# Designs tried in a protein design run: peptides against a protein of PDB entry 6GMG. Part 161

Target 1, 331 residues: chain A of PDB entry 6GMG
Amino acid sequence: DSDDRVTPPAEPLDRMPDPYRPSYGRAETVVNNYIRKWQQVYSHRDGRKQQMTEEQREWLSYGCVGVTWVNSGQYPTNRLAFASFDEDRFKNELKNGRPRSGETRAEFEGRVAKESFDEEKGFQRAREVASVMNRALENAHDESAYLDNLKKELANGNDALRNEDARSPFYSALRNTPSFKERNGGNHDPSRMKAVIYSKHFWSGQDRSSSADKRKYGDPDAFRPAPGTGLVDMSRDRNIPRSPTSPGEGFVNFDYGWFGAQTEADADKTVWTHGNHYHAPNGSLGAMHVYESKFRNWSEGYSDFDRGAYVITFIPKSWNTAPDKVKQGWP

## One batch from the design tools (peptide; made by RFdiffusion4, then SolubleMPNN)

Design b2_p12_3_s2 (from b2_p12_3, 5 letters changed)
Fold by OpenDDE base, seed 2:
Structure b2_p12_3_s2 (fold): chain B 331 residues (1-331), chain A 12 residues (1-12)
Amino acid sequence: as target 1 above (331 residues)
Amino acid sequence: LPLMPGPPHPLP
C-alpha cells in the first residue's frame, strides 16, 4: 500500500557511500546509500555540498519518479517529450507480418507498434533539441531574448519546431520551470539555466473508452511523435498501467530515468539513474533501490510499458544534479 | 502522487 512509504532518514553530509559496482551495465544500491552518493556528487549548489533536505528525501522516496524529482527539482510534468517512430517499418510489418501462434490481432498490432519506436533516435532528438535550447539560453538575460535566440537557432537549422505555437510546451517550458523563477535558481535569467533530459516509460493503452484489447495489448496509434518535430502529445498520459491479461497479473504505471546533461556522445555509454519502487523498508516491497543503468539497460524497459519518451526540462547551472559525466557505482 | 506500485521486474 502507498501507506507503507517511508521517508529515508538523513545521512551525514560527510558520510561516504558504501562501495557498489556495475554488473551487466547496471549498478544498484539501496536508497540510503544513494543519498550518501548524491550528497557527495550531485548535491552541490554554487560549488558547495548540501545535505539532502527532508523534502528532497521525501521526493526521492517515491521511487523512479523520485530520482527524477530530486534531481530536476520538480515533479515531472512530461510536457516537452520526444520520440522516434518508424512509420514505414510499422506499415510494412503490419502488411507483411503475421500474428505469432496464439497472438491475437490486437496483440500483434500492439507489439509491432512498440517495435516501431526507436529509443536511440528518440534520445538523439531530445539531445539535439536540448543543445539548441542551451545555445539559446547563452547570453539571454530575459525570456524574450531566450525565445528570440531559440527562433533564430531553429530557423538556421531549418527545424520544424520553429512552426510550433508560442504557447506550445516547447516555447513555454522555461517559464513553466519553478527553479527558473527562484532567487537561488535562475532568478528569471535564462543564462543561469540549462536544459536537461529524463525519460519516461509508460503504457499506450490508457484510454478507458477504447477497446479492452487496446488496454491489454497497447494502442498502436497512441503517443506517436509528430513528423518533423518528434514531439509527443503527452496530454493523454494519466499514469494508467497496462490492463491485466490474466487473473492476478499486475503492471506498474510508469518508469522514470534521469540522464541530466551528460556530454558523452555515444548513447550506449550514457548513464540513466532510476529507482525500483517507493521506499517501504517495513512493507512487502522493501527498501527502495536506485539503479545506474547504461542506455541499453534503461531503454530495454519492461513488458509493463510500450512507450518511451525523452523529456526536456531545465535546472539552474549552479546545481550539480546534471553533471557532464556520470559514473556508475562508488568509488 | 502516483507511486510505482511494484518491484522492477527482475531483468531477465
Scores: peptide ipSAE 0.037, ipTM 0.768, DockQ to the pose 0.132; fails the geometry check
Fold by OpenDDE base, seed 1:
Structure b2_p12_3_s2 (fold): chain B 331 residues (1-331), chain A 12 residues (1-12)
Amino acid sequence: as target 1 above (331 residues)
Amino acid sequence: LPLMPGPPHPLP
């Protein structure tokens, strides 16, 4: 129950994390130890280490979304989302493929749709767009200058995003970021901001008016990226989990992974920070754990989810929540 | 706010 959620206690600012190491591409630690790491590595504002506030600890306590929340400074809005979908693969596999033994037609179509998404290309698209945005931010001292720079960069790259409406999440994302407007954040100066990336895993079959099969096995047509842009319409994502296929089966509603602004060119070497569940040390779920996963470990996801999206948001450059290099574990 | 209940499967 949500009632079992506890805010982790404050950790002393100078308390070092207990050591932990990656195993099979993932490092794991308890939330309290992650707070210690966060204070040493990610807490810096204007070069000054800070204790994680009670509010930030409360945000973190929400689990996977809490990791993204504390590092981005806002609850994920998921508006500027990217993915990659191979439509030709999908059509060809539907036409020429066959259901596995015991697999229904709806299960087969849902699986084929899931397998037609390319997580690496989706991530690469988000990185490409974030790089374009960062170039547009660099010397822009007002939003108009940022938007003009962004349009020029997109035109130079012949990017389909240049044709997006001015009200599109793509162009409105910066102005809708709270930290952009904060005096100690961007202070309405785009050059003080940087683009950052997180990922969301979720279920496609969320439409309650759809067939039961789509809710159980996925909606093959839902949450596809727009051709050319890679933009995913996330407006229909209501955090509705997969419907049970058998009695007593239950699925979770989402997973969130924080990437930030790592410069590692090899996707397989990038580190994704996420949490298992909300912090319930006295409840049935137990203490929250934080994972630092390589891209392969993150992108594998769970059977609960058949969609991955890579989302761009912004943070102040003065925050160290999105460093160029992330290390798994401690030290 | 939507809470993530525990991971559906133990991570390997």
Scores: peptide ipSAE 0.049, ipTM 0.790, DockQ to the pose 0.135
Fold by OpenDDE base, seed 3:
Structure b2_p12_3_s2 (fold): chain B 331 residues (1-331), chain A 12 residues (1-12)
Amino acid sequence: as target 1 above (331 residues)
Amino acid sequence: LPLMPGPPHPLP
């Protein structure tokens, strides 16, 4: 029950985290210990450590989405999302492949669609676009200058995003970021902002008007990236979980992983920060845990989800929630 | 606001 959610208590600003280490690509700690780490590493505003505010602790308490929320400074809107889908693989496997023993046709098609997404290429596309955006931000002192720079960068790269409408989430993302407009944030100066990345895992079969099979096994046609741009229309994502295939089976609605703005060129060495569930220390779910996973551990996802999207948003450069290097564990 | 109501499954 959402009613069991508790805001974690404040941690002293000088309190160091209890030590924890990665095991098989994942480090894990309780939310209170993550707050201690966050205050030491990620809390900085204009180079000064900050105690995590009550509001930020409340945001964090929402679980996986809370990790992205506290680090991005806003609830995820998921509007500027990227993925990679191998259409030729999908078509070829549907034509030449066969359902496994006991697999329904709908289950086969859903699985083949899931397997036709390339998480690494989706992430690479988001990083490429974030890099273009960052170059466009660097010397832009108003939104018009940013948009002009962005169009020039895209034209120079012959990127299909240059053909997006001015109303597209791609061009509107900066002006729709609250921290861009804040006096202590961007103050309407694009050069004070940077692009950051998070990922969302979710279920494709969310259409209640669709077949039961699509809700159980996935919708092979849903949430595909647009050719050339890699943009995913997220407008149909309503945080609806996968439908049970058997009695007593249940699925969660989404997962969120925070990458930020790591400069590590090797995708496999990148660190993704996420949470297990909302913080319910006195409830059946228990205390929230925070995970720091390698890309492989993150991108594998769960059977609950058949889509991954890599989302771009913006934060002020004065925030240290998206450092160039992220380390798993403590110290 | 939508919550993640359950624990992640163990990684394989």
Scores: peptide ipSAE 0.063, ipTM 0.807, DockQ to the pose 0.120
Fold by OpenDDE base, seed 5:
Structure b2_p12_3_s2 (fold): chain B 331 residues (1-331), chain A 12 residues (1-12)
Amino acid sequence: as target 1 above (331 residues)
Amino acid sequence: LPLMPGPPHPLP
């Protein structure tokens, strides 16, 4: 099955995309046309358009994760993840709610846990933290200055993240970013970097030692954010899909959506870029398609997933893969 | 590297 993956061909740097428009909050195009758009809009390094390299086209060919990979410059590590969970809603619904007709107790608990996550508040928390990080980066010319600025910003806001250990993914994220160390990237200068956001949808019931019910219907206790910080421990995410509930049912392992660094204050107006599957133009799956979805269309997710996380990473400011404004489609 | 093997199943 993975043997059918093909790297999309190079597109001429001057080739314009074929036009496409959003319908019901989502715009869709084939991967080759997205490469054309990417070269026109997102490819810029130090203000100069670049042809998408063979390596970047290969990364993109992996599907939804490929969109985040080509735009972030690294395969997603998911270490600095945020979510929002309403514990009072969860407890109250478990106590006062009842399973639907034909719904098992495990299905009910899994559903109630899924419904107790707030995607908008999770996204807002990641944006808040990214803003704090960007302020800490702005005037920092070494990692020590960045960390000192970050601690000051967190103290001023009385943010619980100030209590995280120096080994936490929160404080180590910048130094662990390859593009920060690259001569043509950050060149070890934090002020040359910016925080960016992507989202991952995934399944909570990944523990193979757990009950079959947790694997089928979700683990209500898995991948909850820590109180005060909103940090999610992603160490147990192994890209294991939901277990089938009926014969012939199949679920996918994850979905990734790229937001970058959009400045639109209204979450509902933000654009999320993602892909449907790996590129297999000569295989049963067909050509990869790229979607540009509004937040509502992204955050709705699929039955394959019961968790959403909003992840912070860093890119050089000289890259145009995370512009302040993203537009759906092409004129 | 982990791949997305297909489109997610839509919500009903």
Scores: peptide ipSAE 0.036, ipTM 0.771, DockQ to the pose 0.120

Design b2_p12_3_s3 (from b2_p12_3, 4 letters changed)
Fold by OpenDDE base, seed 1:
Structure b2_p12_3_s3 (fold): chain B 331 residues (1-331), chain A 12 residues (1-12)
Amino acid sequence: as target 1 above (331 residues)
Amino acid sequence: KPLRPGPPNPLP
């Protein structure tokens, strides 16, 4: 019941966090302690620490999506999403593979489709595109200059994204970012903005008109990236969870992980920040916990999900919510 | 045990 959600209290600006707890290669802490860390490390506007506002604390209280929300400055729209899918692997495994003992045909096909996604290549594609966008943002003082730079960069790289429509989420993403238009944000100056990345895990079998098997075991054809671009059409993602396969089984609707703009070239060394559930300190769920996971821990996901997408959005360069280096935990 | 995402996060 969403009615048990509570906004975490304010933390003093100078309060240092308690040490994080190690958990399966992750660093874990309670949400109040994450607020303390956030104020010390990520809160900076124009180099000055800020107390997390009541509004930001409210956003954070929503759980995994709240971590992405508070750091990106907006609720995730998921419009500019990337993934990688190995079609040859998929076809070959379907042809030559066999269902496991007790596995239905639909379960087999759903599993093979899930296994045909490459999370590392999907992440790499998003980073590549974010890098192109960041170069296009440099020295662009209006949207027209940004778009011209972007087209030139794509042409130089022979990138299939150059063929996208001018109205596509790819070209419209900057203008649709609230912080770009804010006086204390981008102030309509692209050079004041930077591209950032977050990830979403979700279920493919969301079509209510589809078979029960697709809802239980996945839709092998859903949410595949377009060839050449890697773009995923997220318009059909309605936050519908996986259907139970057995009585009493329940699945979560999504998971979100915040990456930001880390410069670490080794994907396995990158840090992903995410929450377990909404903050309900007086409810059955208890207090929200925040995790800082390595890419391997993040990309492994859960049985609740058979799709991962890597999404690009923008934040002002004056914000420190997406630093070049992220340290896991607290000393 | 893999961290299971908690219950569905409420949408605003």
Scores: peptide ipSAE 0.112, ipTM 0.812, DockQ to the pose 0.557; fails the geometry check
Fold by OpenDDE base, seed 5:
Structure b2_p12_3_s3 (fold): chain B 331 residues (1-331), chain A 12 residues (1-12)
Amino acid sequence: as target 1 above (331 residues)
Amino acid sequence: KPLRPGPPNPLP
């Protein structure tokens, strides 16, 4: 299976995409056509269009994670992740609810836990934190100034993140970003960077030492956000897919959606860019397709996943991979 | 090497 992945060919810088339009909130195109769009819309460095490099095309060829990889400039580390979980809803549904006909107790608990996550509130929390970080970046010319600004902003908002340890992913995220240290990136200047968001869908029941029921139906206690901060400990996420519940059933290990830094206040109008699978034009999977989905289409997810996290990372402001406005399709 | 995502299952 790994041997069928192909790097898409280079596209001429001046080649326009073939037209495509959204249907029921999702637009779809083949990866080669997305490269054409990317070169026209997202490729700009310091205001100049760039051809997608061979390295970038190789990253993109990995599928959904490839879309986030090419736009963020690094493979996702998922260290600074946010979610929202309604504990009262969870407790009340477990107490007052009943398994459906044919549903096991473990399946019921896994489903109730999944339904107790609020994707919109999780996304809103990540946007709130990204906004705080962006304010801290604006006038900071070194990391020390950024951290001081960040602490001040958090104190002013009475945000629980102010109590995080200095070693936490929250405070270390900028210094751990490769593009921050690059001469043609941030050049160690926080004011040249901006916070961006992507989302990951994954399975909660990843512990191989846990019960088979947790691996099949989810672990209700896994990957919950910390109270007050909304931070999710992603250290136990090892990209292990859901275990089959029936013979011949198979599940995907993860899905990634790129949001970037859109300014649209209405979550339902935001656009999420993601891919179906790795590019295998001569294999059984076929060519990679890229999707541009509205938030509703993205957040709905698949039965493969029972967790969604919204992750913050950073890119140079000179990159146009995270514009204020994203449009579906072409033109 | 980075892990490769497969195609997600369709929504019911």
Scores: peptide ipSAE 0.035, ipTM 0.746, DockQ to the pose 0.125
Fold by OpenDDE base, seed 3:
Structure b2_p12_3_s3 (fold): chain B 331 residues (1-331), chain A 12 residues (1-12)
Amino acid sequence: as target 1 above (331 residues)
Amino acid sequence: KPLRPGPPNPLP
């Protein structure tokens, strides 16, 4: 029950964060201290620091999704999602592999499917596409020019995305971004926008009409990327958690990690910002914590999830929520 | 132990 969710208080704009450092690839701080950092580092609009608004603090208070929400400026729609799946590995392991001791056939198939996703390749695909989009945005002053540039870029790269329908989330993503239409945002000028990336972890076995085994152990066929494009159909993601396999077991519905637009070429050195849970300082969950994790720490995920998707959205270039470099901790 | 994301996150 989110009834105990509290909006974190405002932090003075000039208040510096309390120091914190990464340990084993992850830095951790309480949400109020993250707000202080956010105001110093990420709050800038047109080069000017901003206090995190009450609305933004409310968004942030929602936990892991709140970190992506406050930095992207919108609640995640997850429409433009990418992943990488090794079909040959999956088929080979199903054919030649065996269930572990005590592992059911359904559990084995779910595990093999999970292990057949390559998080690094999925992330790299999203980065590749984001780069193509950014090139298409650079000199485009209307949506038509952006779409024409995008098609040309894709044709030059012989990218399968060139064959997507005009109604595809791939082509409609920009026009469906609220900040693109805002006067103080993109103002309908693509050249004022940039592509950014976040990741979602979720459960594949969400179909209530499917077998109980798929809900418990995963649906091996669900949320696979389309060959050639890497696009994942996210339409069936309804934020349904994994079904318990034992009495008293419970799973989380999703996790979100914010990458933004870091230019670090080494995936292992990239920083992912995420939260543990909604802010409930007076509740059983306690205060929200924000994590800044290396890619390895993020991509490992949890047993709650068997899918990872890397999602592209857009923010105004005037926002500093997606800087080229992200540092863990403070200072 | 990897940090668990906690309970199901609320939706707006």
Scores: peptide ipSAE 0.118, ipTM 0.811, DockQ to the pose 0.584; fails the geometry check
Fold by OpenDDE base, seed 2:
Structure b2_p12_3_s3 (fold): chain B 331 residues (1-331), chain A 12 residues (1-12)
Amino acid sequence: as target 1 above (331 residues)
Amino acid sequence: KPLRPGPPNPLP
């Protein structure tokens, strides 16, 4: 119940973390210990360690979304999302494949659609776009200069994103970032900002007007990336979980993983930080745990979800929540 | 209020 959520207590700024434990190729710890690590490693503003504020601890207490929230500085809006979908694979499997024993046609189509998404290519596209954006930011001292640089970079690369409308989330993302406007953030100077990435796992079958089968087994046509750009229209994502297929079955509404701005070229070596559930130490769910997962562990997801999106947002360069290198676990 | 995740499935 929402009433069981507790804000983790403050941790002394000088308190070192306890060792993380390995868990299925991940590094795992309780939320209080993650706060200790965060203060030592990620809390820096202009090179100075900061204690995690009560507000930040409250954000963190919301679970997986809380990890992305505290590190990005805002609740995820998911507006600038990328994915990769293999249309040829999808068509071929639908044509030549068949439902498994006991699998309905709708379940088969939903599964084939899920399997036609390529998480690695989706992540790579987001990294490519973030790199272009970072180049456009570097010497831009106002938004107009940033947009001009961005258009030039896209034109030079013959990128289909150059054809996006000026009102597109792609072009409006920076101006819509609160930390860009903050005095101690970007202060309206694009060159003080950098692009960062997080991922969201969610369910495709969210349309209440659609068939029950789509809500139970997925909507094969929903949340596909646009050809050429890789952009996913996230406007229909309302955080509706998968519908139960049997009595007593329940599914989670979403999962979020924080990547930031790691420079590791090998996707399989990148680290994704996420939480299990909201912090309820005195409730049935128990204390929140934080996981630092390799890409393989993150991208595998759960049966609760049939879509993965890789989202770009921005943070001030003065923040250390998105370092070039992320070490998994502690020590 | 911001939305929060439900209970996660056990990790495999």
Scores: peptide ipSAE 0.035, ipTM 0.737, DockQ to the pose 0.128

